# Peptides against a protein of PDB entry 3JWR: the designs that were tried, part 81

Target 1, 323 residues: chain A of PDB entry 3JWR
Amino acid sequence: TRELQSLAAAVVPSAQTLKITDFSFSDFELSDLETALCTIRMFTDLNLVQNFQMKHEVLCRWILSVKKNYRKNVAYHNWRHAFNTAQCMFAALKAGKIQNKLTDLEILALLIAALSHDLDHRGVNNSYIQRSEHPLAQLYCHSIMEHHHFDQCLMILNSPGNQILSGLSIEEYKTTLKIIKQAILATDLALYIKRRGEFFELIRKNQFNLEDPHQKELFLAMLMTACDLSAITKPWPIQQRIAELVATEFFDQGDRERKELNIEPTDLMNREKKNKIPSMQVGFIDAICLQLYEALTHVSEDCFPLLDGCRKNRQKWQALAEQ
Target 2, 298 residues: chain A of PDB entry 3JWR as posed
Amino acid sequence: TRELQSLAAAVVPSAQTLKITDFSFSDFELSDLETALCTIRMFTDLNLVQNFQMKHEVLCRWILSVKKNYRKNVAYHNWRHAFNTAQCMFAALKAGKIQNKLTDLEILALLIAALSHDLDHRGVNNSYIQRSEHPLAQLYCHSIMEHHHFDQCLMILNSPGNQILSGLSIEEYKTTLKIIKQAILATDLALYIKRRGEFFELIRKNQFNLEDPHQKELFLAMLMTACDLSAITKPWPIQQRIAELVATEFWEQGDQVGFIDFVCTQLYEALTHVSEDCFPLLDGCRKNRQKWQALAEQ

## One batch from the design tools (peptide; aimed at target 1 L189 G283)

Design b2_p26_4_s4 (made by RFdiffusion4, then SolubleMPNN; from b2_p26_4, 10 letters changed)
Fold by OpenDDE base, seed 3:
Structure b2_p26_4_s4 (fold): chain B 323 residues (1-323), chain A 26 residues (1-26)
Amino acid sequence: as target 1 above (323 residues)
Amino acid sequence: MSLINLSGLEEELSEEERELWEKAFA
């Protein structure tokens, strides 16, 4: 395609020029081509292209295929969300110095997972999928959408000309797919809530050990969630704009719940309760985000900008909730 | 925005986490 030719021939700017190492990064001013260039830079600077012998054209095609398999009519859970999740992962690995704590296969899997974790997202949550009796709800009992996202990820990885993992051994390939699956499934916040207590307790007791395979898997899950939720850590103008996108998608679901399912939406998805957004954001930060970024900062102090951003945004949302 | 994946998660929150949530809505 013309897009592939343009991407494959383009000079990829440095990570410094692209600012993709910054936790404060915003994609709002970036074209789709620039987001793809950023993604190439992430793979390159993590040594994934070299270590796994990726062909440049295959990587370019894969990135464009991933981007194409996000829906354009979904307000938040689109390519830009996946790209921002991957950028946060890259920043956490580089600036947050988590790269030194992980294997190359884990890093490869996390980056692929971050880019792929919401593939073909429909702008509705698992609860809607269940209540609407969607065919996917018959295939999976839990984490329905996350299973679908992984299936889409696997489909793309196996598609002709998109096989970025072709340089891996059979064992490395199996390991990578396992980690990708676990990482995508970890973006189900229901699973996060169930598992986070173990992680926080290990941190609190100073018993956290990344050499333990179970604790490693737990950490990768927590890191995925931290990147997926990283919009809450962004500078306030970015946070507000992303919050509006999420609210739009949620209100669209709530409107569909009323129309298609004949149910009253929750406050979170109720367009008429838009005035509760600030207090809901404070509640979300307190219940879900703060402890995660605190624990992540305990694993790597260089991740502090995520925690600091979360705290600052809590104050901003609280001030709006008091008005 | 953090609100994104929370629909239905209120049921999975611990009592302490629910209290934190409720305090933020109050």
Scores: peptide ipSAE 0.031, ipTM 0.722, DockQ to the pose 0.506; fails the geometry check
OpenDDE base, seeds 1, 2, 4, 5: peptide ipSAE 0.029, 0.028, 0.031, 0.025; ipTM 0.705, 0.697, 0.711, 0.683; seeds 1, 2, 4, 5 fail the geometry check

Design b2_p26_5 (made by RFdiffusion4)
Pose (drawn by RFdiffusion4):
Structure b2_p26_5 (pose): chain A 298 residues (1-255, 281-323), chain P 26 residues (1-26)
Amino acid sequence: as target 2 above (298 residues)
Amino acid sequence: SAYLEGFAMEAEPFLEELYDRQREEE
């Protein structure tokens, strides 16, 4: 509760000061309070704060709530993951210049989604919870964890003093939630795979076009995956360390080059055809693929 | 989530072979 006092009264530094406009950004050295501040700057500089009548008091309580609903004991899938994703999402809209390509309702949704796309993640994959017959598997059909991440995001938005959406017309609120649901579900790697082929062709055939309502919401799913694992596009020292966490969390459940080829370069290439200014992601990606390949050969 | 699941997909055939050998030895 004091955490709210201190936060709701601190000055939010500029985006330039926070270096959150960078695709090469790192959080290793930021405090907890600082990361929440960057998030406020994100909402502010995306005009989400003014265009949706958000009270500073409410947004702060909500951000703090999401922060406390990520598990600390979880190796990689903790708050800093949701944060590093939203920052990548933020950097994509700004420096990658996509904000000029989509509505205010969509931007707000993407940001809320990127922040909460892994809420309450218990450090285990959908495959495991299904094979271990976790009650969550009994409750949800497909995309089990991602359904849960959303059930949580919504639970928090309906919490008192957390309705950062309270300023929306009922129609606006109704469709924003629809997009948020779609965004969070799209972070299921299975859906990314079962859908990307369709998108990679519209790109390949120089046919892809945003105006098309459907082609757009498909891209929105591809954008979510692009930020969800943007960690692979980081400078080597960072990618080196964050790969250490994904490493531990996986080995805890068990108790890189093939993946980048299979999952990543394919995607970031497509994102750059859609937006050239997004190339740093593709550059940093194959740059790390280069270092991991060299290590694989010892 | 995606990163973890993807890494698991690459690790799955390897761990199955490793565990089969360990079990035979046991």

Design b2_p26_5_s1 (made by RFdiffusion4, then SolubleMPNN; from b2_p26_5, 17 letters changed)
Fold by OpenDDE base, seed 3:
Structure b2_p26_5_s1 (fold): chain B 323 residues (1-323), chain A 26 residues (1-26)
Amino acid sequence: as target 1 above (323 residues)
Amino acid sequence: HGLLEGLAMVARPALEAAAAAAAAAA
């Protein structure tokens, strides 16, 4: 395709030029081509291209295939969300100095998972899928959409001309797929809520050890969530704009809940309750975000900008809630 | 379990062949 030819022939700018190492990064001004160039740079600078012998054209095709399999009519859970999740992962690995704590296979899996974690997202949550009796709800009992996202990820990875993992041994391939699956499933916020207590307790007791395979898996799950929610850490103008996209998608779901399911939506998804957004954001930060970024900062102090951004945005949302 | 998810337990060459066939049909 013309898009593939353009991407494959393009000079990939440095991570410094692209600012993809910055926790304050914004994609708002970037074209789709530029987001793809950024993604190539992430793979390159994490040594994944070299270490796993990726063909440039195959990587380009894979990136474009992943992008194509996000829906354009979804306000928030689209390619830009996946790209921003991956960029936060890259920043956490580089600027946050987590790279040296992980294996190359773990890094490979996390980057693929970040880009793929919401593939074919429909702009509705698992609760809606379940309540609507969607066919996907018949296939999966828990984490319905996350299983679907993984299925989509696996399909793309094995599609002709998209096999970025072809340079891996059979054992490396199996390990990578296992980690990708775990990482994508970890983006179910319900699973985060279930598992986070163990992580926080290990940190609190100073017993956290990445050499323990179970704790490693737990950390990768927490890191995925931290990147998935990283919009809450962005500079205030960026945070506000992203919050509007999230609200749009949630209100669209609420409208569908009224129309299709004949139910009153929760305040979070109720367009009539838009004035509650600031207070709900404060509640979300307090209940979900703060402890995670605090714990992540304890693992690596260089992740502090995420925590600081979250705290600053809490203050901004609180000020709006008081007006 | 999804079909493709189930195939994740299979060796890469077999998985790739199955996925290639599925992708060609889509």
Scores: peptide ipSAE 0.038, ipTM 0.624, DockQ to the pose 0.016
OpenDDE base, seeds 1, 2, 4, 5: peptide ipSAE 0.029, 0.033, 0.028, 0.030; ipTM 0.641, 0.619, 0.638, 0.631

Design b2_p26_5_s2 (made by RFdiffusion4, then SolubleMPNN; from b2_p26_5, 16 letters changed)
Fold by OpenDDE base, seed 5:
Structure b2_p26_5_s2 (fold): chain B 323 residues (1-323), chain A 26 residues (1-26)
Amino acid sequence: as target 1 above (323 residues)
Amino acid sequence: HAILEGLAMVAEPALRAARAAAAALA
């Protein structure tokens, strides 16, 4: 395609030029092509292209395929969200120095998972999928969308000309797919809530050990969530703008819940309660985000900008909630 | 929240709020 030719022929700027190592990164000013270039740079600078013998054209095609399989009519859970999740993963790996704690296969899996974790997202949550009796709800009992996202990820990875994992051994391939699946499934916040207590307790007791396979898996799950939620850590102007996108999508779901399901939406998804957004954001930060970024910062102090950003945004949202 | 707080928190209203938020966002 013309898009593939343009991407494959383009000079990929440095990570420094693209600012993709910055936790404060914003994609708002980037074209779709530039987001794809950033993605190539992430794979390159993580040594994934070299170590796994990725063909440049295949990587380009894969990136474009992933991007294409996000919906354009979804306000938040689109390619830009996936891209920002992957960028945060990249920043956590590089600037946060988590790269040194992980294997190349884990890094490969996490980056693929971050880019793929919301593939074909419908702009509605698992609860809506269940209540609407969507066909996907017949296939999966739990983490319905996350299973679908993984299925989409697997479909793309196996599509002709998109096989970025073709350089892996059979064992490496199996390992990578296992980690990708676990990482995508970990983005179900319901699963996060179930598992985070174990992680926080290990940190609190100073018993956390990445050499333990179970704890490694747990950490990868927490890291995925930290990157998925990383919008909450962004500089205030960016955070506020992203929060508007999230609110738009949630209100769209709420409107559909009223129309299609004849139910009153929750406050989070109720357009009529938009004035509650600041207080809801404070509640979200306190209930979900703060402890996670504290724990992540404990694993690697260089991840502090995520925690600091989260704290600063809590203050900003609290100030708005008091008006 | 402080990560160093004892996980006796499982029964707290905060956990219910967290579960509700997670269910809404998942």
Scores: peptide ipSAE 0.020, ipTM 0.576, DockQ to the pose 0.053
OpenDDE base, seeds 1, 2, 3, 4: peptide ipSAE 0.006, 0.020, 0.016, 0.024; ipTM 0.391, 0.615, 0.538, 0.628; seeds 2, 3, 4 fail the geometry check

Design b2_p26_5_s3 (made by RFdiffusion4, then SolubleMPNN; from b2_p26_5, 16 letters changed)
Fold by OpenDDE base, seed 3:
Structure b2_p26_5_s3 (fold): chain B 323 residues (1-323), chain A 26 residues (1-26)
Amino acid sequence: as target 1 above (323 residues)
Amino acid sequence: HALLEGLAMVAEPELRAARAALEAAL
C-alpha cells in the first residue's frame, strides 16, 4: 500500500527527537504515520530489530496491521491508547531503567503486548459483554475481551508479511507467545486487583526478587497495568483530555446499557452523573493507581515521574471535586 | 484463534512444521 511504502521509506527520527523516552509524552500532535515511526524507533532502540533479525518492511507492515485492527469509532480504546501504552512501556524500560532487569524476549513480548493488548476493542467492558450474552462470552468465562485481544494479536503475528517473530527459534517463539498472552491477560483490572497484594507485600517486606520466575511473571503483569493506566500520570492538561475520552466511552456504554439491556448504569458510566467525575477519579487513583506506582518506584526509582504525575493529578481532581 | 494459540504448546518439531504451514496457508 501507499501507506506502507511511505512508512518503509521514511527516515526514522531519534528517540530524543520523538520524545518517546519522556514519561510526559503526548501523542495529540502526532499523525498516524508519526505514531508508526515512533513505534519503529521503540523496536530499534530496544535492540529488538537487530537481536531478532526483523525485516524492516515486515515490521512496518505489522505496525500498520495492528493499527488497522483498532476501531476508529471507539473514543478511548483505540490505536492511540495502545500506542501510548507502548510508549509508557518504552519510557519505563529506558528512562525508568527497567530494561536491564528483563530479558530480550520479555522486552519483545511486552512491547508487542502493549501495542496489541486492546485489539478490536468494542468500547465496552467485560461486564457488558457478559450481560449482553455476546458470542465471545460463550468462549471465555473470565477476561473475555483480553482473550479476544490475544486472539487478534496472534492472528496478525501469523498473517503473511506480518511475521515479525520469524527470526526466533522455536523455543524463543513459544516463550514469547506465552509472555504476550500473560501480559495481555494481565490488563484485565480484575486480575490486577486479585494479584497486586502479593506484589505489594513482596515490596513491603523487601523480599522482591526478579530472579524468581513467579515474581518475574508477577512483575511483568504489574508493569503492563502501570503502562495501561499511565494516562493518570500525564501532565494535567493531557490527563484532563484523556479523562474526557474515557468518560465519553463509558457514557456510550451506559447509554447502551439503558437501551439494549434496560438497566440503570453505574455512576461511572452514567452520563447524568458527569459531575461525579472528579471524585470518581480521586477514588480510582486511591484504590487502583497510587500503590502500583509506589511499588514500581521501589523496583526502580527512575520510575518516580509516574508516581509524581499520579499524585499531582490526584490533587487536581480533588480540587475540582471540592468546587 | 484457538488453533493458533495451541501452537505455543506444541513440541518444537511440530511447531516448526505448523509455522511453515501457517506461512503457506494464511
Scores: peptide ipSAE 0.014, ipTM 0.440, DockQ to the pose 0.013
OpenDDE base, seeds 1, 2, 4, 5: peptide ipSAE 0.011, 0.011, 0.021, 0.008; ipTM 0.451, 0.442, 0.635, 0.440; seed 4 fails the geometry check

Design b2_p26_5_s4 (made by RFdiffusion4, then SolubleMPNN; from b2_p26_5, 16 letters changed)
Fold by OpenDDE base, seed 2:
Structure b2_p26_5_s4 (fold): chain B 323 residues (1-323), chain A 26 residues (1-26)
Amino acid sequence: as target 1 above (323 residues)
Amino acid sequence: HALLEGLAMVAKPELERQRALEEALR
């Protein structure tokens, strides 16, 4: 395609020029082409292209395929969300110095997972899918969408001309796919809530050890969640804009719940309760986000900007809630 | 990584890749 030719021939700017190492990064001013260029730079600067002998054209095609498999009519869970998740992962690995704590296969898997974790998202949550008796709900008992996202990820990775993992041994390939699956499934917040207590307790007791395979898996899951929720850490103007996108998508679901399911939506998804957004954001930060970024900062102090951003945004939302 | 470079030169049988994919889907 012309798009592929343009991307493959383009000069890829440095990470410094693209500012993709910054935790404060925003994609709002970037074209789709520029987001693809940023993605190439992430793979390159993490040494993934070199270490796993990725062909440039294949990587370009894969990126475009991933982007294409996000829906444009979804307000938040689209390519830009996936891209921002991956950028936060990149920043955490580089600026947050987590790269030094992980294997190349883990890094490869995390980056692929971050880009792929919401593939073909429909703008509705697992609860809606279950209640609507969607065909996907018959395939999986829990984490329905996350399983679907992983299936889509595998489909793309196995598609002709998109096989960015062709340079891996069979064992490396298996390991990578396993980690990708675990990472994508970990983005289900229900699983996060279930598992986070173990992680926080390990940190509290100073027993956290990345050399333990189980604890490593747990950490990767927490890191994925931290990147997936990273909008809450962004500078306030960015946070506000993203919060509006999230609210739009949730309200769209709520409208569908009324129309299609004849149910009253929860406050979070109720357009008539938009005035509760600030207080709900405070509650979300307190219940879900703060402890996660505190724990992550404990593992790597260079991740502090994420925690600091989260705290600052809590203050901003609290101020709005008091008006 | 010299080891990875060497392994990358080994063509994975399509069958093995398919099996790995099937295992990942379980």
Scores: peptide ipSAE 0.038, ipTM 0.589, DockQ to the pose 0.012
OpenDDE base, seeds 1, 3, 4, 5: peptide ipSAE 0.041, 0.035, 0.037, 0.020; ipTM 0.626, 0.542, 0.636, 0.466; seeds 1, 4 fail the geometry check

Design b2_p26_6 (made by RFdiffusion4)
Pose (drawn by RFdiffusion4):
Structure b2_p26_6 (pose): chain A 298 residues (1-255, 281-323), chain P 26 residues (1-26)
Amino acid sequence: as target 2 above (298 residues)
Amino acid sequence: DEEWYEEGKDFALSFVTEEDREEILA
């Protein structure tokens, strides 16, 4: 509660000061309070704060709530992951220049989604919770964890003093939630795989076009995956360390080059055809793929 | 290179459910 007092009264530094406009950004050295501040700057500089009548008091309580609903004991899938995803999402809309390509309802949804796409993640994959017959598997059909991440995001938005959406017309609120659900579900790697082929062709055939309502919402799913694992596009020292966490969390459940080829370069290449200014992601990606390959050969 | 690719593919599929894995491989 004091954490709210101190936060709701601190000055939010500029985006330039926070270097959150950068695809090469890192959080290693930021405090907890600082990361929440960057998030406020994100909402502010995306005009989400003014266009949706958000009270500083409410947005702060909500951001703090999402922060406290990420598990600390979880290796990689903690708050800093949701944060590093939203920042990548933010950097994509700004420096990658996509904001000029989509509505205010869509931008708000993507940001809220990127922040909460892994809420309450218990450090284990959908495969494991299905095979261990976790009650969550009994409750949800497909995309089990991602359904849960959403159930949580919504629970928080309905919480008192957290209705950062309270300023929306009922129609607006209704469709924003629809997009948020789609965004969070799209972070399921299985859906990314079962859908990317369709998208990679519209790109390959120089046919892809945003105006098409359907082609757009597909891209929105591809954008979510692009930020969800943007960590692989980081400078080597960072990718080195964040790969250490994904490493521990995986080995805890058990108790890189093939993946980048299979999952990543394919995707970031497509994102750059859609937006050239998004190339730093593709550059940083293959750059790390280069270092991991060299290490694989010892 | 192909061996590393298959290892990465298997790793990526470790994140998916059994039904999804079957569907992706089909």

Design b2_p26_6_s1 (made by RFdiffusion4, then SolubleMPNN; from b2_p26_6, 7 letters changed)
Fold by OpenDDE base, seed 5:
Structure b2_p26_6_s1 (fold): chain B 323 residues (1-323), chain A 26 residues (1-26)
Amino acid sequence: as target 1 above (323 residues)
Amino acid sequence: MEALYQQGKEFALSFLTEEDREEILA
């Protein structure tokens, strides 16, 4: 396609020029082409292209395929969300110095997972999928959408001309897919809530050890969640704008719940309760976000900007809640 | 603060299937 030709022929700017190492990064001003260029730079600077012998054209095609398999009519869970998740992963690996703690296969898997973790998202949560008796709810009992996201990821990876993992040995390939699956599934908040206590306790007791395979898996899951939720850490103007996108998508679901399911939506998804957004954001930060970024910062102090951003935004939301 | 924390937890739980919610709340 013309798009592929343009991307494949383009000079990829440096990570510095693209500012993709910054935790304060915003994609609002970027074109779709520029987001693809950023993605290429992430793979390159993490040495994934070289170490796994990726063909440039194949990588370009894969990126475009991933982007294409996000829906444009979804307010928040679209390509830009996936891209921002991947960018946060990249920043955490580079600026946060987590790269030095992980294997190349783990890094490869995490980046692919970050980009793929919400593929074909419908703009509704697992609760809606279940309550609406969607066909996907018949296939999976737990983490319904996350299983679907992984299935989409696997489909793309195995599609002709998109096989960015063709340079891997059979064992490396299997390992990578396993990690990708685990990472995507980890973005289910249910799993996060279930597992985070173990992670926090290991940190509190100073018993956290990445050389332990179980703890490694746990850490990768927490890191994925930290990147997935990283919008809450952004500078206030960016955070506020992203929160509007999230609210839009939630209200759209609430409207559908009224219309299609004849149920009253929860406050979070109720358009009539928009005045509760600030207080709900404070609650979300306190219950879900703060401890995660504190723990992550404990693993790597260079991740502090995520924690700092989260704290600053809590103050901003609290101020609005008091009005 | 406790009320806000509870709201945040409820926020997260609202995304989950009924089975997952029941398991977490048990």
Scores: peptide ipSAE 0.232, ipTM 0.840, DockQ to the pose 0.841
OpenDDE base, seeds 1, 2, 3, 4: peptide ipSAE 0.185, 0.212, 0.192, 0.200; ipTM 0.820, 0.831, 0.824, 0.827

Design b2_p26_6_s2 (made by RFdiffusion4, then SolubleMPNN; from b2_p26_6, 9 letters changed)
Fold by OpenDDE base, seed 2:
Structure b2_p26_6_s2 (fold): chain B 323 residues (1-323), chain A 26 residues (1-26)
Amino acid sequence: as target 1 above (323 residues)
Amino acid sequence: MEELRQQGREFALSFLTEEEREEILA
């Protein structure tokens, strides 16, 4: 396609020029092409292209395929969310110095997972999918959408001309897919809530050990969640804008819940309760976000900007809640 | 503060199926 030709022929700017190592990064001013260029730079600077012998054209096609398989009519869970998740992962690996703690296969899997973790998202949560008796709810009982996202990821990876993993051995390929699946499933907030206690206790007791395979898996899951939720850490103007996108999508679901399911939506998804957003954001930060970024900062102190950003935004939301 | 944390938990739980909520709250 013309788009592929343009991307493949384009000069890829440096990470410094693109500012993709910054935790404060914003994609608001970037074109779709520029987001793809940023993604290429992430793969290159993490040595993934070289280490796994990726062909440039194949990588370009894969990126465009991933982007294409996000829906354009979804306010938040679209390509830009996936891209921002991946950018946070890149920043955590580079600026946060987590790269030194992981294998190349783990890094490869995490980056692919970050970009792919919400593929074909429909703008509704698992609860809606289940209650609407959607066909996907017949296939999976738990983490319905996350299983679907992984299925979409696998489909793309196996599509002609998109096989960025073709340079891997059979064992490397199997390992990578396993980690990708685990990472995508980890973005189910239910699983995060279920598992985070173990992670926090290991940190608190100074028993955390990345050489333990179970603890490594747990850490990768927590890292994925930290990147998935990273909008809460962004400078206030960026945070506020993203919160509006989230609210829009939630309100759209709430409207559908009334119309299609004949139920009253929760406050979070109730358009009439928009005045509660600040207080809900404070509650979300306290209940879900703070401990995660504290624990992550304990693993790598260079991730402190994420924690600091989260704390600052809590203050901003609290001030609004008090009005 | 506890009230805010409770609201946050409810926020998080709103993403879950009924079965998932029951499992977490058990």
Scores: peptide ipSAE 0.124, ipTM 0.787, DockQ to the pose 0.806
OpenDDE base, seeds 1, 3, 4, 5: peptide ipSAE 0.121, 0.064, 0.102, 0.117; ipTM 0.788, 0.757, 0.777, 0.784

Design b2_p26_6_s3 (made by RFdiffusion4, then SolubleMPNN; from b2_p26_6, 8 letters changed)
Fold by OpenDDE base, seed 4:
Structure b2_p26_6_s3 (fold): chain B 323 residues (1-323), chain A 26 residues (1-26)
Amino acid sequence: as target 1 above (323 residues)
Amino acid sequence: MQELYQQGLEFALSFLTEEDREEILA
């Protein structure tokens, strides 16, 4: 395709030029082509292209395929969200120095998972999927959409011309897919809530050890969530803009809940209660976000900018809630 | 503070399937 030709022929700028190592990164000014170039740079600078013998054209095609399989009519859970999740992962690995704590296969899996974790997202949560009796809800009872996301990820990885994992041995391939699946499923907030207590307790007791396979898996899950939620850590102007996208999508779901399911939406999905957003954001930060970024910072102090950003945005939202 | 925390948690739980909510709250 013309798009593939353009991407494959383009010069890929440095990570420094693209600022993709920055926790404060914003994609707002980037074209779709530039986001794809950023993604190539992430794979390259993490040594994934070389170590796993990826062909440039195949990587380009894969990136474009992933992007293509995000919906354009979804306000927040689109390619840009996936891209930003991956960028946060990249920043955490590089600037946050988590790269040195992980294997190449784990890094490969995490980056693929970050880019793929919301493939074909419909702009509605698992509760809605279940309540609407969507066909996917018949296939999966838990983590409905996350299973679908992984299915889509696997489909793309196995599609002709998109096989970026073709250079892996059979065992490496199996390991990578296992980690990808676990990472994508980990983005189900249910799993985060269920598992985070174990992670926090290990940190509190100073017993956290990445040499333990179970704790490694737990950490990868927490890291995925931290990247998935990383919009809350961004500088305030970026945070505000992203919050608007989230609100738009939530309100769209709320409207559908009224129309299709004949139920009143929860406050954050109720278009009539937009004034509740600031206080609800404070609550979400306190209940879901802060302790995660605190724990992550304990694992790697260089991840502090995520925690700092989260704290700052809490203050900003609190100030708005008090008006 | 606790009130906001609770509201945030309830909001997060609202994203989940009923089964997952029940498991978490049990």
Scores: peptide ipSAE 0.603, ipTM 0.950, DockQ to the pose 0.866
OpenDDE base, seeds 1, 2, 3, 5: peptide ipSAE 0.581, 0.587, 0.585, 0.591; ipTM 0.946, 0.947, 0.947, 0.948

